# Ledger of designs, part 25: peptides against a protein of PDB entry 7MKK

Target 1, 71 residues: chain A of PDB entry 7MKK
Amino acid sequence: SMKEKVKAKLVEIRKFVPFIRRVRIDFQDTLSKVQGHRLDALVNLLDREDVSMSSLNKIEVIIDKLRTRFN

## One batch from the design tools (peptide; made by RFdiffusion4, then SolubleMPNN)

Design b2_p14_6_s2 (from b2_p14_6 with V3I D11N E12S)
Fold by OpenDDE base, seed 5:
Structure b2_p14_6_s2 (fold): chain B 71 residues (1-71), chain A 14 residues (1-14)
Amino acid sequence: as target 1 above (71 residues)
Amino acid sequence: SLIDEIEEAVNSIP
């Protein structure tokens, strides 16, 4: 079901939360205020249980971009 | 949307 797919996707994406937090901290002085706030918002969003599949798919792309730029 | 704003911010990081 779609519900089960969303749940599974969320579990997989949450594995990268520590990485996102690390980027936010390590590059705090390089990031603009807005960029820092958006990364914080991303982490907060992943703490929720009502994230749509559409949003999760976009988040996956965002994480891939972060991984490419910040190792 | 919030997720679009997040993506835009990430794309703007030099």
Scores: peptide ipSAE 0.737, ipTM 0.941, DockQ to the pose 0.826
Fold by OpenDDE base, seed 3:
Structure b2_p14_6_s2 (fold): chain B 71 residues (1-71), chain A 14 residues (1-14)
Amino acid sequence: as target 1 above (71 residues)
Amino acid sequence: SLIDEIEEAVNSIP
């Protein structure tokens, strides 16, 4: 079901939470305040259960961009 | 939306 797919996708994306946290801290002096806050918000968002597949797909793209630039 | 704001912020990082 779509619900099961969302849960599975969320589990996979959550594996990158430590990476996002690391970027937030390691590049804190490079990031603007708003950029840092948005990364914090991203981590907080991934702690939620009510994230749509559409949002998860966007988050995947965001993480890919972060990986390309910071890791 | 929140996710759009996050995406925009990430895109703006030099």
Scores: peptide ipSAE 0.735, ipTM 0.940, DockQ to the pose 0.878; fails the geometry check
Fold by OpenDDE base, seed 1:
Structure b2_p14_6_s2 (fold): chain B 71 residues (1-71), chain A 14 residues (1-14)
Amino acid sequence: as target 1 above (71 residues)
Amino acid sequence: SLIDEIEEAVNSIP
């Protein structure tokens, strides 16, 4: 089911939460307040259980971009 | 939406 797929995707994406947190901390001084806030919001969003597949797909792209620049 | 704002913010990081 779509619900099961969403849960599986969320589990995989959550593996990158420590990475996102690390980026947020390590680059805190170079990020704008807005950028920092949005990264915090991203982490908070991934802590939720009601994230849509559409959002998760976008988040995956976002994480890939972060990994390219910061990993 | 929130996710769109997050995406835009990440895209703006040099």
Scores: peptide ipSAE 0.737, ipTM 0.941, DockQ to the pose 0.864
Fold by OpenDDE base, seed 2:
Structure b2_p14_6_s2 (fold): chain B 71 residues (1-71), chain A 14 residues (1-14)
Amino acid sequence: as target 1 above (71 residues)
Amino acid sequence: SLIDEIEEAVNSIP
């Protein structure tokens, strides 16, 4: 079901939460305040259970961009 | 939306 697909996607995306947190901390001096705040918001969003598939797909793109730029 | 703002912020990182 779509519900199960969303749950599975969320589990996979959450594997990158430690990476996002690490980027936020390691590059705190390089990031603008807005950029840092948005990364914090991203982590907080992934702690929720009510994230849509459309949002998860966008988050996946965001994480891919972060991975390319920061490792 | 929040996710759009996050995406825009990440895109702005040099």
Scores: peptide ipSAE 0.735, ipTM 0.940, DockQ to the pose 0.885; fails the geometry check

Design b2_p14_6_s3 (from b2_p14_6 with V3I E8K)
Fold by OpenDDE base, seed 1:
Structure b2_p14_6_s3 (fold): chain B 71 residues (1-71), chain A 14 residues (1-14)
Amino acid sequence: as target 1 above (71 residues)
Amino acid sequence: SLIDEIEKAVDEIP
């Protein structure tokens, strides 16, 4: 079901939360306040249980961009 | 949306 797919996707995406937190901390001094806040918001969003598949797909793209730039 | 703003912010990181 779609619900099961969303749950599975969320589990996979949450594996990158530690990475996002690390980027936020390691580059805190070079990020703008807005950029830092947006990374915090991204982590907070992934803590929720009501994230749609559409949102998760967008988040996956965002994480890929972060990984490309920050390893 | 919030996600779009997050993506925009990430794209603009120096």
Scores: peptide ipSAE 0.747, ipTM 0.942, DockQ to the pose 0.840
Fold by OpenDDE base, seed 4:
Structure b2_p14_6_s3 (fold): chain B 71 residues (1-71), chain A 14 residues (1-14)
Amino acid sequence: as target 1 above (71 residues)
Amino acid sequence: SLIDEIEKAVDEIP
């Protein structure tokens, strides 16, 4: 079902939460206030259970961008 | 949307 697919996708994406947190902390001094806040919001969003597949797909792209730039 | 703003912010990180 779509619901199960969303849950599975969310589990996979959540594996990168520690990485996102690490980027947020390691680059805190170089990030603008808004950039830091948006990274925090990204982590908070992934803690939720009501994220849509569309949102998860966008988040995956964001994580890929972060990985490319920061590790 | 929030996600769009997050993506925009990430794109602008130096």
Scores: peptide ipSAE 0.747, ipTM 0.942, DockQ to the pose 0.844; fails the geometry check
Fold by OpenDDE base, seed 3:
Structure b2_p14_6_s3 (fold): chain B 71 residues (1-71), chain A 14 residues (1-14)
Amino acid sequence: as target 1 above (71 residues)
Amino acid sequence: SLIDEIEKAVDEIP
């Protein structure tokens, strides 16, 4: 079911939460305040249970961008 | 939306 697919996708995406947190902290002095706040919001969003598949797909793209820039 | 704002912020990181 779509519900099961969403749960599985969320589990996979959550594996990158530690990475996002590290980017937020390691580059805090380089990031603008709003950029830092948005990364915090991204982590908070992934703590939720009601994230749609559409949102998860967008988050995956965002994480790929972060990985490319911050490895 | 929130997700769009997050993406925008990431895109604009120097």
Scores: peptide ipSAE 0.746, ipTM 0.942, DockQ to the pose 0.848
Fold by OpenDDE base, seed 2:
Structure b2_p14_6_s3 (fold): chain B 71 residues (1-71), chain A 14 residues (1-14)
Amino acid sequence: as target 1 above (71 residues)
Amino acid sequence: SLIDEIEKAVDEIP
């Protein structure tokens, strides 16, 4: 079901939460305040259980961009 | 949306 697919994808994406948190802190002086706040919001979103597949797909793209730029 | 704003912010990181 779509619900099961969403749950499975959320589990996989959550594996990158520690990475996002590290980027937020390690590059805090390089990031603008807005950028830092948005990364905090991203982590908070992934702590939720009511994230849509559409949202998860966008988040996956965002994480890929972060991985490319921040190792 | 919030997610769109997050993506924009990430895209703007130098």
Scores: peptide ipSAE 0.744, ipTM 0.941, DockQ to the pose 0.864; fails the geometry check

Design b2_p14_6_s4 (from b2_p14_6 with V3I D11N)
Fold by OpenDDE base, seed 1:
Structure b2_p14_6_s4 (fold): chain B 71 residues (1-71), chain A 14 residues (1-14)
Amino acid sequence: as target 1 above (71 residues)
Amino acid sequence: SLIDEIEEAVNEIP
């Protein structure tokens, strides 16, 4: 079901939460306040249980971009 | 939306 797919995707994406937190901390001095806040918001969003598949797909792209820039 | 704003902010990171 779609619900099961969302849950599975969320589990996979949550594996990158430590990475996002690390980027936020390690580059805190070089990120703008807004950028830092948005990364915090991204982590907070992934703590929720009501994230849509559409949002999760966008988050996957965001994480890929972060990985490209910050390893 | 929030996710769109997050995406935009990440795109603007140098």
Scores: peptide ipSAE 0.700, ipTM 0.933, DockQ to the pose 0.876
Fold by OpenDDE base, seed 2:
Structure b2_p14_6_s4 (fold): chain B 71 residues (1-71), chain A 14 residues (1-14)
Amino acid sequence: as target 1 above (71 residues)
Amino acid sequence: SLIDEIEEAVNEIP
């Protein structure tokens, strides 16, 4: 079901939460205040259980961009 | 939306 697919994808994406947190802190001086706040919001969003597949797809792209730029 | 704002902010990172 779509619900099961969403749950499975959320589990996989959550594996990158520690990475996002590290980027937020390690590059705080390079990031703008707005960018830092948005990364905090991203982490908070991934703590939720009611994230849509559409949002998860966008988050996956965001994480890929972060990985490219921040190792 | 919130996710769109997050995406935009990340896109602006040099």
Scores: peptide ipSAE 0.700, ipTM 0.933, DockQ to the pose 0.886
Fold by OpenDDE base, seed 4:
Structure b2_p14_6_s4 (fold): chain B 71 residues (1-71), chain A 14 residues (1-14)
Amino acid sequence: as target 1 above (71 residues)
Amino acid sequence: SLIDEIEEAVNEIP
C-alpha cells in the first residue's frame, strides 16, 4: 500500500538524520541563521509520521545535495 | 511549503 511505501521510505531516510545533525553542528558558524533553522526543521520533520511521499522524495534530493557538498 | 523552504535554504548553502 501507499501507506506502507511511505513508512518504508521514511525509515530509510531517517538513517541520514545523524548526518543532517552533524552538518548543522559542524557548519553552524558558516551557515546563515535561516539555513541553520531550516536544517533543524528538516530533522524535526523527519521525526514525524505524517510526511507525504512527495515530501520524502524532495527530502531525498536534499540529502543527496548535502552529501555531495559536505561528505 | 515547509519542505520547499528547506530545499531553497539548502540550495543557498555555499
Scores: peptide ipSAE 0.703, ipTM 0.934, DockQ to the pose 0.876; fails the geometry check
Fold by OpenDDE base, seed 3:
Structure b2_p14_6_s4 (fold): chain B 71 residues (1-71), chain A 14 residues (1-14)
Amino acid sequence: as target 1 above (71 residues)
Amino acid sequence: SLIDEIEEAVNEIP
């Protein structure tokens, strides 16, 4: 079901939460305040259970961009 | 939406 797919996708995406947190902290001085706040919001969003598949797909792209820039 | 704002912020990171 779509519900099961969303749960599985969320589990996989959550594996990158530690990475996002590290980017937020390690590059805090480089990031603007709003950029830092948005990364915090991203982590908070992934703590939720009601994230849509559409949002998870966008988050996957965002994480790929972060990995490219911050490795 | 929140996710769109996050995406925009990430896109603008130097």
Scores: peptide ipSAE 0.703, ipTM 0.934, DockQ to the pose 0.876

Design b2_p14_7_s1 (from b2_p14_7 with E1S E7D)
Fold by OpenDDE base, seed 3:
Structure b2_p14_7_s1 (fold): chain B 71 residues (1-71), chain A 14 residues (1-14)
Amino acid sequence: as target 1 above (71 residues)
Amino acid sequence: SEDEMLDELLEELE
């Protein structure tokens, strides 16, 4: 079901939360204040259970971009 | 909003 797919996707994306937190801290001086705030908000978003597949797909792309830029 | 925040992050990381 779609519900099961969303749950599975959320579990996989949550594996990258430690990475996002490290980017936020390690590059705090390079990131703008607004960028840092958005990364904090992203981490908080992933603590929720009611995240749509659309949002999860966007987050996956964001993580890929972060990996490219910040290792 | 959540969607707006994600869209802005995507734009900034392009």
Scores: peptide ipSAE 0.754, ipTM 0.942, DockQ to the pose 0.952
Fold by OpenDDE base, seed 5:
Structure b2_p14_7_s1 (fold): chain B 71 residues (1-71), chain A 14 residues (1-14)
Amino acid sequence: as target 1 above (71 residues)
Amino acid sequence: SEDEMLDELLEELE
């Protein structure tokens, strides 16, 4: 079911939360204030259980872009 | 909103 797929996707995406937190802290001086706030909001969003598949797909792309830029 | 925030992040990271 779609519900099961969303839950599975959320579990996989949450594996990158430590990485997102690290980027937020390590590159705070090179990120704009608004970028920092959005990364904080992203981490907080991933604590929720009611995240849509659409949002999770966008978050996956965001993580890929962060990995490319910040490793 | 959540969707707008994610779209803004995507745009900034392009």
Scores: peptide ipSAE 0.755, ipTM 0.942, DockQ to the pose 0.950
Fold by OpenDDE base, seed 4:
Structure b2_p14_7_s1 (fold): chain B 71 residues (1-71), chain A 14 residues (1-14)
Amino acid sequence: as target 1 above (71 residues)
Amino acid sequence: SEDEMLDELLEELE
């Protein structure tokens, strides 16, 4: 079901939470205040169980961009 | 909103 697919993707995306947290901390001086706030909000969002597939797809792209720029 | 925040992040990381 779509519900099961969402939950499975959420589990996979959550594996990158430590990476996002590290980017937020290690590049705090490079990131704007608003960018830092958005990364914090992103991490908080991934703690929830009611994230949509659309949001998870966007988050996947965000993680890819973070990996390209900051790793 | 949540979706708006994600869109803004995507834009900033382009």
Scores: peptide ipSAE 0.755, ipTM 0.942, DockQ to the pose 0.956
Fold by OpenDDE base, seed 2:
Structure b2_p14_7_s1 (fold): chain B 71 residues (1-71), chain A 14 residues (1-14)
Amino acid sequence: as target 1 above (71 residues)
Amino acid sequence: SEDEMLDELLEELE
């Protein structure tokens, strides 16, 4: 079901939470204040159980871009 | 909003 797909994707995306947290800390001086706040908000969002597939797809792209720039 | 935040973050990382 779509609900099961969302849950599975959320589990996979959550594996990158430590990476997002490290980017936020290690590059705090490089990131703008607003970028830092958005990364904090992103981590907080991934703590929730009601994240949509649309949001998860966007987050996957964000993680790919973060990896390209910061690793 | 959540969607706006994600969209803005995507734009900044392009």
Scores: peptide ipSAE 0.754, ipTM 0.942, DockQ to the pose 0.954

Design b2_p14_7_s3 (from b2_p14_7 with E1S E4K E7D)
Fold by OpenDDE base, seed 5:
Structure b2_p14_7_s3 (fold): chain B 71 residues (1-71), chain A 14 residues (1-14)
Amino acid sequence: as target 1 above (71 residues)
Amino acid sequence: SEDKMLDELLEELE
């Protein structure tokens, strides 16, 4: 079911939360204030259980872009 | 909103 797929996707995406937190802290001086706030909001969003598949797919792309830029 | 925030992040990281 879609519900099961969403839960599985959320579990996989949450594996990158430590990475997102690291980027937020390590590159705070090179990120704009609004970028920092958005990364904080992203981490907080991943604490929720009611995230849509659409949002999770966008978050996956965001993580890929962060990995490319900040490693 | 959640969707707008994610879209803005995507745009900035392009």
Scores: peptide ipSAE 0.762, ipTM 0.943, DockQ to the pose 0.949
Fold by OpenDDE base, seed 4:
Structure b2_p14_7_s3 (fold): chain B 71 residues (1-71), chain A 14 residues (1-14)
Amino acid sequence: as target 1 above (71 residues)
Amino acid sequence: SEDKMLDELLEELE
């Protein structure tokens, strides 16, 4: 089901939470205040159980861009 | 909103 697919993707995306946290901390001086806030919000969002597939797909792209720029 | 925040992040990381 779509519900199961969402939950499975959420589990996979959550594996990158430590990476996102490290980017937020290690590049705090490079990131704007609003960028830092958005990364914090992103991490908080991934703690929830009601994230949509659309959001998870966007988050996947965000993680890819973070990896390209910051790792 | 959540969706707006994600869109803004995507835009800034382009």
Scores: peptide ipSAE 0.762, ipTM 0.943, DockQ to the pose 0.954
Fold by OpenDDE base, seed 3:
Structure b2_p14_7_s3 (fold): chain B 71 residues (1-71), chain A 14 residues (1-14)
Amino acid sequence: as target 1 above (71 residues)
Amino acid sequence: SEDKMLDELLEELE
């Protein structure tokens, strides 16, 4: 079901939360305040259970871009 | 909004 797919996707994406937190801290001086705030908001979003598949797909792309730029 | 925030992040990282 779609519900099961969303749950599985959320579990996989949550594995990258430590990475997102490290990027936010390690590059705090390089990132703008707005960018830092958005990364904080992203981490907080992933603590929720009601995240749509659309949002999860966007977050996956964001993580890929972060990995490319920040290792 | 959540969607706007994610879209802005995507734009900034392009």
Scores: peptide ipSAE 0.762, ipTM 0.943, DockQ to the pose 0.953
Fold by OpenDDE base, seed 2:
Structure b2_p14_7_s3 (fold): chain B 71 residues (1-71), chain A 14 residues (1-14)
Amino acid sequence: as target 1 above (71 residues)
Amino acid sequence: SEDKMLDELLEELE
């Protein structure tokens, strides 16, 4: 079901939470204040259980871009 | 909003 797909994707995306947290800390001086706040918000969003597939797809792209720029 | 925040973050990382 779609609900099961969302849950599975959320589990996979959450594996990158430590990476997002490290980017936020290690590059705090490089990131703008607003970028830092958005990364904090992103981590907080992934703590929730009601994240949509649309949001998860966007987050996957964001993580790919973060990996390209920061590792 | 959540969608706006994600969209803005995507734009900044392009």
Scores: peptide ipSAE 0.761, ipTM 0.943, DockQ to the pose 0.953

Design b2_p14_7_s4 (from b2_p14_7, 4 letters changed)
Fold by OpenDDE base, seed 1:
Structure b2_p14_7_s4 (fold): chain B 71 residues (1-71), chain A 14 residues (1-14)
Amino acid sequence: as target 1 above (71 residues)
Amino acid sequence: SEDKMLDELLEMLE
């Protein structure tokens, strides 16, 4: 079901939460305050269980871009 | 909103 697919994708995306936290901390000096807040908000969002597939798809793209830029 | 925040992140990282 779609609900099960969402749960599975959320589990996979959550594996990158430590990476997002590291980006937030390691590059804090190069990030603006608003950029840092957005990354914090992203981490907080992933702590929730009611995240839509649409949002998870966007988050996947965001993570890919973060990995490319911040390694 | 959640969607707006994510869109802003995507734009930031474009």
Scores: peptide ipSAE 0.730, ipTM 0.939, DockQ to the pose 0.885
Fold by OpenDDE base, seed 5:
Structure b2_p14_7_s4 (fold): chain B 71 residues (1-71), chain A 14 residues (1-14)
Amino acid sequence: as target 1 above (71 residues)
Amino acid sequence: SEDKMLDELLEMLE
């Protein structure tokens, strides 16, 4: 079911939360205030269980871009 | 909104 797929996707995406937090901290001086706030909001969003598949797919792309730029 | 925030992040990382 779609519900099961969403839950599975969320579990996989959450594995990158520590990485996102690290990027936020390590590059705080490079990031603008608004960029920092957006990363904080992303982490907070991943604490929720009511996230759509559409959002999770976007988040996956975001994480890939973060990994490319910030290792 | 959630969708707008995610779109802004995508734009930021283009």
Scores: peptide ipSAE 0.730, ipTM 0.939, DockQ to the pose 0.951
Fold by OpenDDE base, seed 2:
Structure b2_p14_7_s4 (fold): chain B 71 residues (1-71), chain A 14 residues (1-14)
Amino acid sequence: as target 1 above (71 residues)
Amino acid sequence: SEDKMLDELLEMLE
């Protein structure tokens, strides 16, 4: 079901939460305040259980871009 | 909003 697909994708994306947290910390001086706040908000969003598939797809792209820029 | 925040992150990382 779509609900099961969402849950599975959320589980996979959550594996990158530690990476996002490390980007936030390691590059805190390079990032603007608003950029840091957005990363914090992203982590907080991934703590929720009601994230939509559309949001998860966007988050996946965001993580890919973060990995490209921040290793 | 959630959508706006995610869109802003995408824009930031372009």
Scores: peptide ipSAE 0.728, ipTM 0.939, DockQ to the pose 0.918
Fold by OpenDDE base, seed 4:
Structure b2_p14_7_s4 (fold): chain B 71 residues (1-71), chain A 14 residues (1-14)
Amino acid sequence: as target 1 above (71 residues)
Amino acid sequence: SEDKMLDELLEMLE
């Protein structure tokens, strides 16, 4: 079911939460206040259980871009 | 909104 697919994808995406937190901290001085806030909001979003597949797909792209830019 | 926030992040990382 779509519900099961969402849950499975959420589990996989959550594996990158520590990475996102590290980006937020390590680059805090180079990020604007708004940029930092957005990363915080992203982490907070991934703590929820009601994230849509559409959102998870966007988050996957975001993580890929973060990995490219911040390693 | 959640969707707007994610779109802003995508734009930020372009």
Scores: peptide ipSAE 0.730, ipTM 0.939, DockQ to the pose 0.921

Design b2_p14_8_s1 (from b2_p14_8, 6 letters changed)
Fold by OpenDDE base, seed 4:
Formats: sequence, C-alpha cells, structure tokens
Structure b2_p14_8_s1 (fold): chain B 71 residues (1-71), chain A 14 residues (1-14)
Amino acid sequence: as target 1 above (71 residues)
Amino acid sequence: SELEELQKELDSLF
C-alpha cells in the first residue's frame, strides 16, 4: 500500500538526519540564519509520522544537494 | 496546520 511505501521511504530518509544535523552545526557560520532555520525545520519535519510521499521525494532531492555541496 | 507550515518552509529550501 501507499501507506507502507511512505513508511519505508521515511525510514530510509531518516538515515540522513544525523548528516543534516552535522551540516547545520559544522557550517553554521557559513549558512544564513534563514538557511539554518530551514534545516532545523527539515529535521523537525522528519521526526513526524504524517509526512507525505511528495514531501519525502522533495526531501530526498534536498539531501542529495546537501551531500553534493557539503560532502 | 503545523505540517503545512513546515512543508511550506521545505518548498523554499536550497
């Protein structure tokens, strides 16, 4: 079911939460205040269980960009 | 809703 697929996707995406947290901290001085707040919001969003597949797909793209930019 | 607000912020990310 779609519900099961969403849960599975969420589990996979959550594996990158530690990475997102590290980017937020390690690059705090180079990120704008707004960017920092958005990363915090992103982590908080991933702590929820009612995230849509659409949102998870967008988050995956964001994580890929972060990985490219911040290694 | 709170979720909608977070998703709105997500849309404006990087």
Scores: peptide ipSAE 0.137, ipTM 0.717, DockQ to the pose 0.105
Fold by OpenDDE base, seed 3:
Structure b2_p14_8_s1 (fold): chain B 71 residues (1-71), chain A 14 residues (1-14)
Amino acid sequence: as target 1 above (71 residues)
Amino acid sequence: SELEELQKELDSLF
């Protein structure tokens, strides 16, 4: 079901939360205030249960961009 | 809701 797929996707995306948090801290001086705030918001969002598949797909793209830019 | 607000921010993320 779609519900099961969302849960599975969320579990996979959450594996990157430590990475996102690390980027936020390690590159705090490089990031703008707005970028830092957005990363904080992103982490907080992933702590929630009711995230749509559409949002999770967007988050995956964001994480890929972060990985490219910040290793 | 807070969740809705956070999801709106996704569109402006990187």
Scores: peptide ipSAE 0.140, ipTM 0.723, DockQ to the pose 0.102
Fold by OpenDDE base, seed 1:
Structure b2_p14_8_s1 (fold): chain B 71 residues (1-71), chain A 14 residues (1-14)
Amino acid sequence: as target 1 above (71 residues)
Amino acid sequence: SELEELQKELDSLF
């Protein structure tokens, strides 16, 4: 079901939460206030249970960009 | 809602 697909994808994406938190801290001095706030918001969003598949797909793209830029 | 606000911030990310 779609519900199960969302749960599975959320589990996979949450594996990158430690990475996102690390970027937020390690590059705190080089990130703008807005960028820092957005990373915090991203982590907070992934802590939610009601994240849509469309949001998860967008998050996946964002994480790929972060990985390319920050290791 | 709070979720909607976070989603808007997500859309503006990088």
Scores: peptide ipSAE 0.143, ipTM 0.726, DockQ to the pose 0.106
Fold by OpenDDE base, seed 2:
Structure b2_p14_8_s1 (fold): chain B 71 residues (1-71), chain A 14 residues (1-14)
Amino acid sequence: as target 1 above (71 residues)
Amino acid sequence: SELEELQKELDSLF
């Protein structure tokens, strides 16, 4: 079901939360204030249980971009 | 809602 797919996707994406948090801290001085706030918002979003598949797909793209830029 | 606000932030992320 879509519900089960969402749960599975969320579990996989949450594996990158530590990475996102590390980017937020390690690059705090080089990130703009707005970028830092957006990363905080991203982590907070992933802490929720009601995230849609659409949002998760967008988050996955964002994480890929972060990985490219910050390794 | 809070979720909607977070989604707006997401749309403008990097």
Scores: peptide ipSAE 0.141, ipTM 0.723, DockQ to the pose 0.107

Design b2_p14_8_s2 (from b2_p14_8, 5 letters changed)
Fold by OpenDDE base, seed 1:
Structure b2_p14_8_s2 (fold): chain B 71 residues (1-71), chain A 14 residues (1-14)
Amino acid sequence: as target 1 above (71 residues)
Amino acid sequence: SDLDELLELLDELF
């Protein structure tokens, strides 16, 4: 079901939370204050249980951008 | 939604 697919996708995306937190800390001096706040917001967002598949796909794109720029 | 707006902002900033 779509519900099960969303849960599985969320589990996979949450594996990147430690990476996002690391970017926030390791690059704190190069990030703007706004960028830092947005990374914090992204981590908090991934703690939610009501995220749609559409949102998860968008989050995946954002994480890919972070990986390209910061690793 | 507020979530969609946040995701758009994140996509623009990185």
Scores: peptide ipSAE 0.429, ipTM 0.878, DockQ to the pose 0.127
Fold by OpenDDE base, seed 4:
Structure b2_p14_8_s2 (fold): chain B 71 residues (1-71), chain A 14 residues (1-14)
Amino acid sequence: as target 1 above (71 residues)
Amino acid sequence: SDLDELLELLDELF
């Protein structure tokens, strides 16, 4: 079901939470205050269970951008 | 939604 697919996708995306946290900390001096705040919000968002597949796909794109820039 | 707005902001910011 779509519900099962969403839950599976969420589990996979959550594997990147440690990476996002590390970007937030390691590049704190490079990031603007608003960028840091947005990363914090992203981590908090990934604690939710009511996220759509569309949103998860967008989050994946954002994480890919972070990986490209900060990996 | 608030989530969609946040995601838009994140996509623009990075």
Scores: peptide ipSAE 0.428, ipTM 0.878, DockQ to the pose 0.128
Fold by OpenDDE base, seed 2:
Structure b2_p14_8_s2 (fold): chain B 71 residues (1-71), chain A 14 residues (1-14)
Amino acid sequence: as target 1 above (71 residues)
Amino acid sequence: SDLDELLELLDELF
């Protein structure tokens, strides 16, 4: 079901939460204040359980950008 | 939605 797919996708995306937190800390001096605040918001967002598949797909794209830029 | 707006802002920032 779509609900099961969403849950599975959320589990996979949450594996990158530690990475996002490390980017926030390790690159704190490189990131703008706005970028840092938005990373905090992204981490908080991933604590939610009511995120749609559409939103999860967008989050995945954002994480891919972070991985490209910050390893 | 507010969430979609946040995601748009994040996409622009990185």
Scores: peptide ipSAE 0.432, ipTM 0.880, DockQ to the pose 0.128
Fold by OpenDDE base, seed 3:
Structure b2_p14_8_s2 (fold): chain B 71 residues (1-71), chain A 14 residues (1-14)
Amino acid sequence: as target 1 above (71 residues)
Amino acid sequence: SDLDELLELLDELF
């Protein structure tokens, strides 16, 4: 079901939370304040359970951009 | 939604 797919996707995306937190801290001096605040918001939103598959796919793209830019 | 707006902002920043 779509519900099960969303749950599975959310579990996979949450595996990147430690990475996002490390980017936020390790590159704090490089990031603008706005960028830092947005990363904090990204971590916080991944605590939510009411996220659609569409949103999760967008989050994955954002994480991929972070991985490309910040290792 | 508020979430979609946040995701758009994040996508633009990186």
Scores: peptide ipSAE 0.429, ipTM 0.879, DockQ to the pose 0.127

